# Peptides against a protein of PDB entry 2C5K, part 9

Target 1, 91 residues: chain A of PDB entry 2C5K
Amino acid sequence: EDPFQQVVKDTKEQLNRINNYITRHNTAGDDDQEEEIQDILKDVEETIVDLDRSIIVMKRDENEDVSGREAQVKNIKQQLDALKLRFDRRI

## One batch from the design tools (peptide; aimed at target 1 P3 Q6)

Design b2_p13_5_s3 (made by RFdiffusion4, then SolubleMPNN; from b2_p13_5, 7 letters changed)
Fold by OpenDDE base, seed 5:
Structure b2_p13_5_s3 (fold): chain B 91 residues (1-91), chain A 13 residues (1-13)
Amino acid sequence: as target 1 above (91 residues)
Amino acid sequence: SKALEELRRFAES
């Protein structure tokens, strides 16, 4: 499998875990896993940078349409932003 | 992961 697609898949699984956590924990700082979830959020952010950079390299070195990959990254960014908002709004 | 490492190397090229 394409490393890009595997990373996208793994990232979506991380986002799913975060979503499930937020659903179960609507109060900030009430669980031992919160720090781990915060770390995952940061990991996803860093992964998005890698995904974007890979697209830039593809556009430069390959004669392939990257619009599909760009759409995938856009979707991940949207999911992350939504989760960050929900996570940060917990009291 | 292996995939992430490969992606990072690619992204840095």
Scores: peptide ipSAE 0.612, ipTM 0.932, DockQ to the pose 0.897
OpenDDE base, seeds 1, 2, 3, 4: peptide ipSAE 0.608, 0.611, 0.608, 0.609; ipTM 0.931, 0.932, 0.931, 0.931; seed 4 fails the geometry check

Design b2_p13_5_s4 (made by RFdiffusion4, then SolubleMPNN; from b2_p13_5, 7 letters changed)
Fold by OpenDDE base, seed 5:
Structure b2_p13_5_s4 (fold): chain B 91 residues (1-91), chain A 13 residues (1-13)
Amino acid sequence: as target 1 above (91 residues)
Amino acid sequence: SSALEELRKFSEE
């Protein structure tokens, strides 16, 4: 497995952890892990930047069809945005 | 992770 796909997999695992946390914690600041979850959210955001940059380089250097990878990143972005919304809306 | 490090290095080229 290439690094891109492994990173995608790892990112999805992080998103899954965040999702599970949100479902168990409907109120903000009620758990010692909240700061860690916030850090993971930021890590995912930074990882998405890395994923996008890798796609740009692939287009430039390899001239390969990157539509599949772009779709994967798009999906991750959508999941992250949804989780961020849910996380921030907790009272 | 190792994969993330490799990806970052790749994206800097």
Scores: peptide ipSAE 0.526, ipTM 0.895, DockQ to the pose 0.919
OpenDDE base, seeds 1, 2, 3, 4: peptide ipSAE 0.522, 0.522, 0.525, 0.526; ipTM 0.894, 0.894, 0.894, 0.894

Design b2_p13_6 (made by RFdiffusion4)
Pose (drawn by RFdiffusion4):
Order: C-alpha cells, then sequence, then structure tokens
Structure b2_p13_6 (pose): chain A 89 residues (1-28, 31-91), chain P 13 residues (1-13)
C-alpha cells in the first residue's frame, strides 16, 4: 500500500521464497551465491525500513509501534532463515 | 522528508 508496507510485504515474500527453496534443497548448490546476495540485500532493506521508522517517529502525529513490530518480525524471519541456510549439510 | 524505500531483489529458483 504505502511504500513502507509494500517493502515489508516484498521482504517477507522474498524470505519465504528462499525458505521454501531450502526445504526442497536441504543439502550443501546452484543457488548458493544467489541466496547470499539476496539475504544481504534483505539486511540492507531492513536498515532502510528502520531509518524510515526513525524519521516517522519525529512526527508526533505518528504511532510507529505497528511498523516497529513488523520490522521485528522480519528480523526474526531472517534470523531463523539464516541459520537454516547455514546448517545445510 | 521520508527516506526512499526500495524494493528487494527477487529469488529465481
Amino acid sequence: EDPFQQVVKDTKEQLNRINNYITRHNTADDQEEEIQDILKDVEETIVDLDRSIIVMKRDENEDVSGREAQVKNIKQQLDALKLRFDRRI
Amino acid sequence: PLPPLRRPKLFEE
């Protein structure tokens, strides 16, 4: 919807796509470099979401707690995924 | 002003 919500949706979908891939290819791979690149891009995307929240918090007419919860959720999804990726054997 | 937000890269299986 708004640019923030679109990026949140894209990020969750991007992480979910890699997660589904890892389930199907759980051995240590054609997509290895690609996954690393995308996960790094996702780290930097979360920094952009955080910065966006920092600026919006300066506006007293904005409650950023919903956005903060979304970013926290995406960080959890990323952390769980990175470990699954790292542990393919 | 709000900083720009970009769309993330896409995974291609």

Design b2_p13_6_s1 (made by RFdiffusion4, then SolubleMPNN; from b2_p13_6, 7 letters changed)
Fold by OpenDDE base, seed 4:
Structure b2_p13_6_s1 (fold): chain B 91 residues (1-91), chain A 13 residues (1-13)
Amino acid sequence: as target 1 above (91 residues)
Amino acid sequence: SLPELKLPKKFVP
C-alpha cells in the first residue's frame, strides 16, 4: 500500500478510536487516558502537516494530480476538528 | 524529496 494512504488510513483509525472512547466516556477522567488522547491528537496534527508537505512536493516534483489526496487530508482535518470539539466539551 | 511519513501514536485504552 502507498505510504500516504497507509498514514491516512491509520490516522482516521486513531481518530475513530478516540471518538468511540469519548462516546463511552462523556466525562473527563482518568488522567492517563486524557493525556494519551491529547498526545495522539498532537501527533495527528503533525501527521497532517507531513501529509500536506508530501502533497506540495508531489505537486512540485512529480506533477501528479493530487486532488484526491488533498480531499483526504481535508477530510482528516474536519474529523480532527470535530473530535477536538467533543473532547474539549466534556466535563 | 518526499518527507518521511510517520504513523500517529496508536490509541490503546
Scores: peptide ipSAE 0.324, ipTM 0.844, DockQ to the pose 0.854
OpenDDE base, seeds 1, 2, 3, 5: peptide ipSAE 0.316, 0.320, 0.318, 0.323; ipTM 0.842, 0.843, 0.843, 0.844

Design b2_p13_6_s2 (made by RFdiffusion4, then SolubleMPNN; from b2_p13_6, 7 letters changed)
Fold by OpenDDE base, seed 5:
Structure b2_p13_6_s2 (fold): chain B 91 residues (1-91), chain A 13 residues (1-13)
Amino acid sequence: as target 1 above (91 residues)
Amino acid sequence: SLPKLKLPKKFVP
């Protein structure tokens, strides 16, 4: 498994962990946990930027087919956006 | 060369 796929996999796993937590905690509660979730969501956003940059480099320098990787990043972005919506809607 | 990628922080509730 290449580093790109490892990052994609772990990113999705983190989003799933947060999603499971939000499911069990449908209201905002402990400030420490809420802050931790926000920190990880920001980490995911930065990770997505790095993934996109790696794709740009692969297109430019390696001339590789990146369509599959672009689809993976798109999927992560959609998962992140859906999770943010659930997170922010909690009262 | 490809950028070095970092793993996101692990969530432990």
Scores: peptide ipSAE 0.343, ipTM 0.849, DockQ to the pose 0.801
OpenDDE base, seeds 1, 2, 3, 4: peptide ipSAE 0.337, 0.341, 0.333, 0.343; ipTM 0.848, 0.849, 0.847, 0.849

Design b2_p13_6_s3 (made by RFdiffusion4, then SolubleMPNN; from b2_p13_6, 6 letters changed)
Fold by OpenDDE base, seed 5:
Structure b2_p13_6_s3 (fold): chain B 91 residues (1-91), chain A 13 residues (1-13)
Amino acid sequence: as target 1 above (91 residues)
Amino acid sequence: SLPELKRPKKFVP
């Protein structure tokens, strides 16, 4: 498995962990807990930026098809956005 | 503080 796919897999797992936590904790926790979740979400966001940048680089090579990777990153972005919405809507 | 949450792996393009 190439590093891109490994990070994609890890990122999805991270988002799932957070989503599961939010599901179990539908109300906002204390400030420390909320801050930690926010920090992890930020780390995920930065990871997605790096994944996207790698695709941009690959797209410059005519011999490489990036459609699959673009779809994966798009999916992760959507998952992150949905998770952020759930996180922010907690009372 | 939240052991069920892990930090994501870093990716260097």
Scores: peptide ipSAE 0.232, ipTM 0.841, DockQ to the pose 0.071
OpenDDE base, seeds 1, 2, 3, 4: peptide ipSAE 0.232, 0.230, 0.145, 0.231; ipTM 0.841, 0.838, 0.760, 0.841

Design b2_p13_6_s4 (made by RFdiffusion4, then SolubleMPNN; from b2_p13_6, 6 letters changed)
Fold by OpenDDE base, seed 5:
Structure b2_p13_6_s4 (fold): chain B 91 residues (1-91), chain A 13 residues (1-13)
Amino acid sequence: as target 1 above (91 residues)
Amino acid sequence: SLPPLKSPKKFVP
């Protein structure tokens, strides 16, 4: 599979895993899982930066239609923002 | 060249 699509898939999977965890744990815990979630959210942010960079290169150097990839990254960003809001609102 | 892509750390609760 295309490395871009694999990373997109894996990123969405992690966000979904965290979202499911938050659903089952509606209050902020004082355990290692809370720290792990924060670490992964930072990893996702870095992953998104790399995805954007790859799109820029493809658009400029290869002159390819990247609209589909841009839409995928936009969707991930929206999912991340929504998840951050849920995570931070927990008491 | 394209930058390397890496999946984020896997969450395993």
Scores: peptide ipSAE 0.460, ipTM 0.872, DockQ to the pose 0.812
OpenDDE base, seeds 1, 2, 3, 4: peptide ipSAE 0.456, 0.455, 0.456, 0.458; ipTM 0.869, 0.869, 0.870, 0.872

Design b2_p13_7 (made by RFdiffusion4)
Pose (drawn by RFdiffusion4):
Structure b2_p13_7 (pose): chain A 89 residues (1-28, 31-91), chain P 13 residues (1-13)
Amino acid sequence: EDPFQQVVKDTKEQLNRINNYITRHNTADDQEEEIQDILKDVEETIVDLDRSIIVMKRDENEDVSGREAQVKNIKQQLDALKLRFDRRI
Amino acid sequence: SEEAREELREFYE
């Protein structure tokens, strides 16, 4: 919807796509470099979402708690995924 | 999209 909500949706989807891939290929791979690149881009994307919240919080007419919760959720999804990726044997 | 991410970056910059 707004640019922030679109990026949040794209990020969750992007993490979910890699997660589904790892389930199918849980051994340690054609997509290894590609996954590392995408996960790094997701880390930097979360920094952008955080900065966006910092700026919006300066506006007293904005409540960013919903956006903060979404970013926290993305970070959790990323953390859980990184461990699954790291632990492929 | 990449356009939405660029708009967020313009916003916070």

Design b2_p13_7_s1 (made by RFdiffusion4, then SolubleMPNN; from b2_p13_7, 6 letters changed)
Fold by OpenDDE base, seed 5:
Structure b2_p13_7_s1 (fold): chain B 91 residues (1-91), chain A 13 residues (1-13)
Amino acid sequence: as target 1 above (91 residues)
Amino acid sequence: SKEALEKLRKFAS
């Protein structure tokens, strides 16, 4: 059991949900799920902070390679930034 | 899962 990998998986599923929503709704504020999607975006941001903190602790307390985990978080950040841009550009 | 997230937060604190 690896909580880090499970959280990464859950976060990617959230990002996928956001992506699907944006695809279906190119107009802002036209759906009851708008607020929920905005909440998910913020949840992902907070989760990224937790993921980063866990990596910092691993670097400090363990003699283990964290480059793989750093790459995963970087990928999530890039996906989030792209989705934020698309979400905010909806008129 | 919520449980995984809690474990991660506990680990990171």
Scores: peptide ipSAE 0.396, ipTM 0.887, DockQ to the pose 0.841
OpenDDE base, seeds 1, 2, 3, 4: peptide ipSAE 0.390, 0.395, 0.393, 0.396; ipTM 0.886, 0.887, 0.887, 0.887

Design b2_p13_7_s2 (made by RFdiffusion4, then SolubleMPNN; from b2_p13_7, 4 letters changed)
Fold by OpenDDE base, seed 5:
Structure b2_p13_7_s2 (fold): chain B 91 residues (1-91), chain A 13 residues (1-13)
Amino acid sequence: as target 1 above (91 residues)
Amino acid sequence: SKEALEELRKFAE
């Protein structure tokens, strides 16, 4: 069991849902699910903080290579930023 | 899962 990897997986699934929503809804404020999507975006942001914190703790308390985990979080951040841009640019 | 996230948060404390 690795909670970090499970959280990463769950986060990526959330990002996928957001992506699908944006694809189907290019007009802002014209759907009952938009608020839920906005909440998911914020949830992902908060989850990223937790992921980063876990990496910091691992680097501090364990002499374990965390480069792989850092790369995963970096990828998630990039996906989130791209989705946020697309979401905010909807008319 | 919610459980995994909770475990992660506790780990990060």
Scores: peptide ipSAE 0.453, ipTM 0.893, DockQ to the pose 0.839
OpenDDE base, seeds 1, 2, 3, 4: peptide ipSAE 0.451, 0.450, 0.451, 0.453; ipTM 0.891, 0.892, 0.892, 0.892

Design b2_p13_7_s3 (made by RFdiffusion4, then SolubleMPNN; from b2_p13_7, 4 letters changed)
Fold by OpenDDE base, seed 4:
Structure b2_p13_7_s3 (fold): chain B 91 residues (1-91), chain A 13 residues (1-13)
Amino acid sequence: as target 1 above (91 residues)
Amino acid sequence: SREALEELRKFAE
């Protein structure tokens, strides 16, 4: 059991939920779930910090090849940034 | 999972 990979998986599921919500709700503030989605966005953002920190620690303490994990986090960041842009541009 | 996240955070400290 790798907690890093599980967190990545959970984060991707959160991103997927956000994506689906934006697709269904292209106007801001018209749904009771709006605040929850905003909270999830912030949760993902904070989780990314934890993922990055874990990679830093791995490099420092274990000196393992973390390129794969870095790529995963990079992908998540890109998805989050795209979703944040779409979410914020809703009227 | 919540457990996985907690383990990750502890590891990252």
Scores: peptide ipSAE 0.463, ipTM 0.895, DockQ to the pose 0.840
OpenDDE base, seeds 1, 2, 3, 5: peptide ipSAE 0.458, 0.458, 0.458, 0.459; ipTM 0.893, 0.893, 0.894, 0.894

Design b2_p13_7_s4 (made by RFdiffusion4, then SolubleMPNN; from b2_p13_7, 4 letters changed)
Fold by OpenDDE base, seed 2:
Structure b2_p13_7_s4 (fold): chain B 91 residues (1-91), chain A 13 residues (1-13)
Amino acid sequence: as target 1 above (91 residues)
Amino acid sequence: SKEALEKLREFAE
């Protein structure tokens, strides 16, 4: 069991949900779920902080190669930024 | 899962 990988998986599922929501709702403020989606976006942001911190600790305390984990987090950040842009550009 | 997230947060401290 690797909590990091499980959290990454869960985060990607959250991002997928947001993506699907944006696809179905291209008009801002016209759905009761919009506030929930905004909350999920913030949850993902906070989770990324936790993921980054875990990598920092691994580098510091375990002295292991964390490049793979860093790449995963980078990918999640890129997806989040793209979704934020799409979400905010809805009219 | 919430359990995984909790473990991650504990690890990150």
Scores: peptide ipSAE 0.453, ipTM 0.897, DockQ to the pose 0.837
OpenDDE base, seeds 1, 3, 4, 5: peptide ipSAE 0.450, 0.450, 0.449, 0.450; ipTM 0.896, 0.896, 0.896, 0.897

Design b2_p13_8 (made by RFdiffusion4)
Pose (drawn by RFdiffusion4):
Structure b2_p13_8 (pose): chain A 89 residues (1-28, 31-91), chain P 13 residues (1-13)
Amino acid sequence: EDPFQQVVKDTKEQLNRINNYITRHNTADDQEEEIQDILKDVEETIVDLDRSIIVMKRDENEDVSGREAQVKNIKQQLDALKLRFDRRI
Amino acid sequence: SEARETLREQYES
């Protein structure tokens, strides 16, 4: 919807796509470099979402708690995924 | 993406 919500949706989807891939290919791979690149881009995307919240918080007419919760959720999804990726054997 | 670039432009302004 707004640019923030679209990036949140794209990020969750992007993480979910890698997660589904890892389930199917759980051995240690054609997509290894590609996954690393995408996960790094997701880390930097979260920094952008955080900075966006920092600026919006300066506006007293904005409650960023919903956005903060979304970012926290995405960081959890990323952390759980990174470990699954790291542990392919 | 266009949404990400728009978000960056907004928080940098």

Design b2_p13_8_s1 (made by RFdiffusion4, then SolubleMPNN; from b2_p13_8, 6 letters changed)
Fold by OpenDDE base, seed 4:
Structure b2_p13_8_s1 (fold): chain B 91 residues (1-91), chain A 13 residues (1-13)
Amino acid sequence: as target 1 above (91 residues)
Amino acid sequence: SKALEELRRISES
């Protein structure tokens, strides 16, 4: 498995963890794991930047069809945005 | 991770 796909897989795993956490913790600040979850959210944001950059480089250097990779990153971004909204709306 | 580090190296090319 190439680095891009492995990173995508790991990122999706992180998103899943966040989703599960939100489901179990509908109240903000009531668990000592919340800071870790916030850190994971930031890690995912930074990882998305790296994923996008890798696609740009791939377009430039390989001139390969990257539409599949772009779709994967788009999906991750959509999941992240949804999770951020849910996480921030907790009371 | 190793994969992320490799990806970053690629991204910095």
Scores: peptide ipSAE 0.538, ipTM 0.913, DockQ to the pose 0.908
OpenDDE base, seeds 1, 2, 3, 5: peptide ipSAE 0.536, 0.537, 0.537, 0.538; ipTM 0.913, 0.913, 0.913, 0.913

Design b2_p13_8_s2 (made by RFdiffusion4, then SolubleMPNN; from b2_p13_8, 6 letters changed)
Fold by OpenDDE base, seed 2:
Structure b2_p13_8_s2 (fold): chain B 91 residues (1-91), chain A 13 residues (1-13)
Amino acid sequence: as target 1 above (91 residues)
Amino acid sequence: SPALEKLREIADS
């Protein structure tokens, strides 16, 4: 069991949900789920901090290549940034 | 989630 990979998987599922919501709701404030989606966006943002910190600990405690994990987190950050932009620009 | 809790334990160590 690798909690890092499980968290990455869960985070990507959250991002996918957000993406689907934005696709269906291009008008801000028109759905009861919008507040929940905003909460998920914040949760993902906080989770990324935890992911980064875990990598820092691995670099410190383990003599292991973490480049793969760093790439995964970078990808998640890019997805989040794109979704935040789309979400905030809705009219 | 349990996975997130475990990750946070690692991150805070």
Scores: peptide ipSAE 0.526, ipTM 0.911, DockQ to the pose 0.876
OpenDDE base, seeds 1, 3, 4, 5: peptide ipSAE 0.525, 0.523, 0.525, 0.525; ipTM 0.911, 0.911, 0.911, 0.911

Design b2_p13_8_s3 (made by RFdiffusion4, then SolubleMPNN; from b2_p13_8, 7 letters changed)
Fold by OpenDDE base, seed 2:
Structure b2_p13_8_s3 (fold): chain B 91 residues (1-91), chain A 13 residues (1-13)
Amino acid sequence: as target 1 above (91 residues)
Amino acid sequence: SKALEELRRIAEE
């Protein structure tokens, strides 16, 4: 498996963990893991930047169809945005 | 991770 697909997989696992955490902790600051979850959210944001940059390089250097990869990253961004909204809206 | 490090290498080209 190429590094792009592995990173996508790992990122989705991180998003799933965040989703599960939000489901179990609907009150902000009620658990010692909250700071860790916030860190994971930031890690995912940074990883998305790396994913996007890798696609740009592939377009430039490989001249390969990257539509599938772009769709994968778009999906991850949508999931992240939804999770950030849910996380921040907790009282 | 190893995969992320490799991806970052690619992304920096």
Scores: peptide ipSAE 0.538, ipTM 0.909, DockQ to the pose 0.883
OpenDDE base, seeds 1, 3, 4, 5: peptide ipSAE 0.536, 0.536, 0.537, 0.536; ipTM 0.908, 0.908, 0.908, 0.908

Design b2_p13_8_s4 (made by RFdiffusion4, then SolubleMPNN; from b2_p13_8, 5 letters changed)
Fold by OpenDDE base, seed 2:
Structure b2_p13_8_s4 (fold): chain B 91 residues (1-91), chain A 13 residues (1-13)
Amino acid sequence: as target 1 above (91 residues)
Amino acid sequence: SEALEELRKISES
């Protein structure tokens, strides 16, 4: 498996971890894992930047159709944005 | 992760 697809897979696993945490913890700051989840959110944000950069390089160097990869990154961005909104709205 | 490090190397080229 190429690095891009492995990173996508790992990122989706992180998003799933965050989603499960939010579902179990509707009150902000209620346990010791809160800070870890906040760190994972930031890690995913940084990873998306790396994914986008890799697509730019592919367009430049490989002259291949990157539409599939762009769609994957778009999906991850949408999931992250939704999770961030839910996380921030917790009381 | 190993995959992320490889991806970053590609992105920085």
Scores: peptide ipSAE 0.529, ipTM 0.909, DockQ to the pose 0.919
OpenDDE base, seeds 1, 3, 4, 5: peptide ipSAE 0.526, 0.528, 0.528, 0.528; ipTM 0.908, 0.909, 0.908, 0.909

## One batch from the design tools (peptide; aimed at target 1 F4 V7 Q14 T47)

Design b2_p14_1 (made by RFdiffusion4)
Pose (drawn by RFdiffusion4):
Structure b2_p14_1 (pose): chain A 89 residues (1-28, 31-91), chain P 14 residues (1-14)
Amino acid sequence: EDPFQQVVKDTKEQLNRINNYITRHNTADDQEEEIQDILKDVEETIVDLDRSIIVMKRDENEDVSGREAQVKNIKQQLDALKLRFDRRI
Amino acid sequence: SVALRSPKTFHEKP
């Protein structure tokens, strides 16, 4: 919807796509370099979401707690995924 | 304001 919500949706979808891939290819791979690239781009995308929240928090007419919770959720999804990726054997 | 972007898109190889 707003640019922040769209990126949140795209990020969760992107992480979910890699997660579904890892389930099907759980051995250590054609998409190894690609996954590393995308996960790094996700890390930097979360930094952008955080910076966006920092700026919006300066506006006293904004409550950023919903956005903070979304970013926290994405970070959790990323952390769980990175470990699954790292542990393919 | 902060410029926001979407992450790169993953496509599973056939």

Design b2_p14_1_s1 (made by RFdiffusion4, then SolubleMPNN; from b2_p14_1, 5 letters changed)
Fold by OpenDDE base, seed 3:
Structure b2_p14_1_s1 (fold): chain B 91 residues (1-91), chain A 14 residues (1-14)
Amino acid sequence: as target 1 above (91 residues)
Amino acid sequence: MVKLRKPKKFVEKP
């Protein structure tokens, strides 16, 4: 199994879990897990940095086509940004 | 060499 693809998959699944949680907890003061969600969103940000670094190293050292991996990371970034926007806009 | 780690897994508390 490709570790890159596994991390991408797990990250997407994680963002979906948080998105479902935010749907149920639309008020910022009612969720006992707010701090945990913030920590996980930060962990996802760090994961994206590691994925990007992996792509940079592959482009530099292996000269492989990374366009597919770049598109996957772009998609995760978009999903994270949308989720952060939902999380921060809770009243 | 980049080391990838799996993200934390969220579990909603009941």
Scores: peptide ipSAE 0.406, ipTM 0.873, DockQ to the pose 0.891
OpenDDE base, seeds 1, 2, 4, 5: peptide ipSAE 0.401, 0.403, 0.404, 0.402; ipTM 0.873, 0.874, 0.873, 0.872

Design b2_p14_1_s2 (made by RFdiffusion4, then SolubleMPNN; from b2_p14_1, 5 letters changed)
Fold by OpenDDE base, seed 4:
Structure b2_p14_1_s2 (fold): chain B 91 residues (1-91), chain A 14 residues (1-14)
Amino acid sequence: as target 1 above (91 residues)
Amino acid sequence: MVELRKPKKFVEKP
């Protein structure tokens, strides 16, 4: 088990859950879980920071090819940004 | 080694 891959997977699943929630709750302020979603989005941001740090360490200390991991983190960042945009655009 | 934690799990309230 690769903990990096597990965190990537769990993070993507988390973002998908929120995205599905927003689909059903497309009006701002009519949502009892608004604050929780905001907190989770921040938690995802911190998770991404941790993933990036792990890549930096792997490049520095292990001299491993991290191109695949960098692409995965980039993809998660894109997913997060898209979700934030969707979340913020709710009327 | 960098410690990675799992993200919080969102659970939609019924």
Scores: peptide ipSAE 0.374, ipTM 0.862, DockQ to the pose 0.937
OpenDDE base, seeds 1, 2, 3, 5: peptide ipSAE 0.372, 0.373, 0.372, 0.372; ipTM 0.862, 0.862, 0.861, 0.861

Design b2_p14_1_s3 (made by RFdiffusion4, then SolubleMPNN; from b2_p14_1, 6 letters changed)
Fold by OpenDDE base, seed 5:
Structure b2_p14_1_s3 (fold): chain B 91 residues (1-91), chain A 14 residues (1-14)
Amino acid sequence: as target 1 above (91 residues)
Amino acid sequence: MVELRKPKKFVELP
């Protein structure tokens, strides 16, 4: 399997797990799970930076069609932004 | 405790 696709898949799975947790826990807490969610969101941000760098290298050095990969990263960014908004707006 | 994440994965850059 392509390492890029594996990372994309794992990132989406993590975001989905957080989204499912927020659905079950729609009230903001001050517990270890809320802190863990914040840590995961930060890890996802860092992962997106690495994915973007990978795309830049593939486009420059390998001259590959990266349009599909760019769309995947865009989708992850949109999921992250929506999830952050949902997480922060909980009362 | 519910495991919310998998171990951090990294993309290898050429």
Scores: peptide ipSAE 0.046, ipTM 0.663, DockQ to the pose 0.042
OpenDDE base, seeds 1, 2, 3, 4: peptide ipSAE 0.040, 0.040, 0.040, 0.039; ipTM 0.675, 0.678, 0.678, 0.675; seed 2 fails the geometry check

Design b2_p14_2 (made by RFdiffusion4)
Pose (drawn by RFdiffusion4):
Structure b2_p14_2 (pose): chain A 89 residues (1-28, 31-91), chain P 14 residues (1-14)
Amino acid sequence: EDPFQQVVKDTKEQLNRINNYITRHNTADDQEEEIQDILKDVEETIVDLDRSIIVMKRDENEDVSGREAQVKNIKQQLDALKLRFDRRI
Amino acid sequence: ETYTPRPLKLTFEE
């Protein structure tokens, strides 16, 4: 919807796509470099979402708690995924 | 003052 919500949706979808891939290829791979690149891009995308919240918080007419919760959720999804990726044997 | 997050630069393709 707004640019923030679109990136949040794209990020969750991106992480979910890699997660589904790892379930099917849980051994340690054609997509190894690709996954590392995408996960790094996701880390930097979360920094951008955080910075966006910082600026919006300066506006007293904005409540950023919903956006903060979304970013916290994405960070949790990323953390759970990174461990699954790291632990493929 | 505003800050707009960028879109994802990369997309996973299996």

Design b2_p14_2_s1 (made by RFdiffusion4, then SolubleMPNN; from b2_p14_2, 6 letters changed)
Fold by OpenDDE base, seed 1:
Order: structure tokens, then C-alpha cells, then sequence
Structure b2_p14_2_s1 (fold): chain B 91 residues (1-91), chain A 14 residues (1-14)
């Protein structure tokens, strides 16, 4: 499979796993779990930057249409932002 | 030049 699509898929699945956990745990009570979630959200942020880099290189060097990939990254960014909001607003 | 995105470094195990 295309490495770009694999990273996109894994990123979305990771965010969904965290979202499901937050849904079941609306109060922050386990510091170890909370720290782990924060670390993974940071990893996702770095992954988004990496995905954007690949798109920039593809535009510049391969001269291919990247509109579909840009839309995918935009969707992941929106999913991350929504998840961060839910994570931070928990009591 | 081709840039290949890297896989996620960490995974969440609830």
C-alpha cells in the first residue's frame, strides 16, 4: 500500500482510539493514562507536519495533483483539533 | 525527490 495512505489510516485509527477512551472517561483521574494520551497527540501533530512535507515535495518535484491528499490531511487536522478540545475540557 | 511519510512512533493501548 501507499505509505502516505497507510500513515493516514493509522493516524485516524489512533485518534479514534483516544476519542473512545475519552468518551468512557469524562474525568481525568489517571495521570499515567493522561500523559500517554498527551504524548500520542504530540506524535500525531508531528505526523501531520510530516504528511504536509510529503505533499509539498510531491507538488514541487513530481508535479502531480495532490488535492486529494491535501483534503485527507485537512480532515485529520480537524479530527485532532476536535479531540484536543474534548480532552482539555474534561473535569 | 520523493519524501516518504514516517509511521507513527507511539500507539495508544487503553
Amino acid sequence: as target 1 above (91 residues)
Amino acid sequence: EVYIPKPLKKTFVP
Scores: peptide ipSAE 0.369, ipTM 0.868, DockQ to the pose 0.861
OpenDDE base, seeds 2, 3, 4, 5: peptide ipSAE 0.365, 0.363, 0.367, 0.362; ipTM 0.866, 0.866, 0.867, 0.866

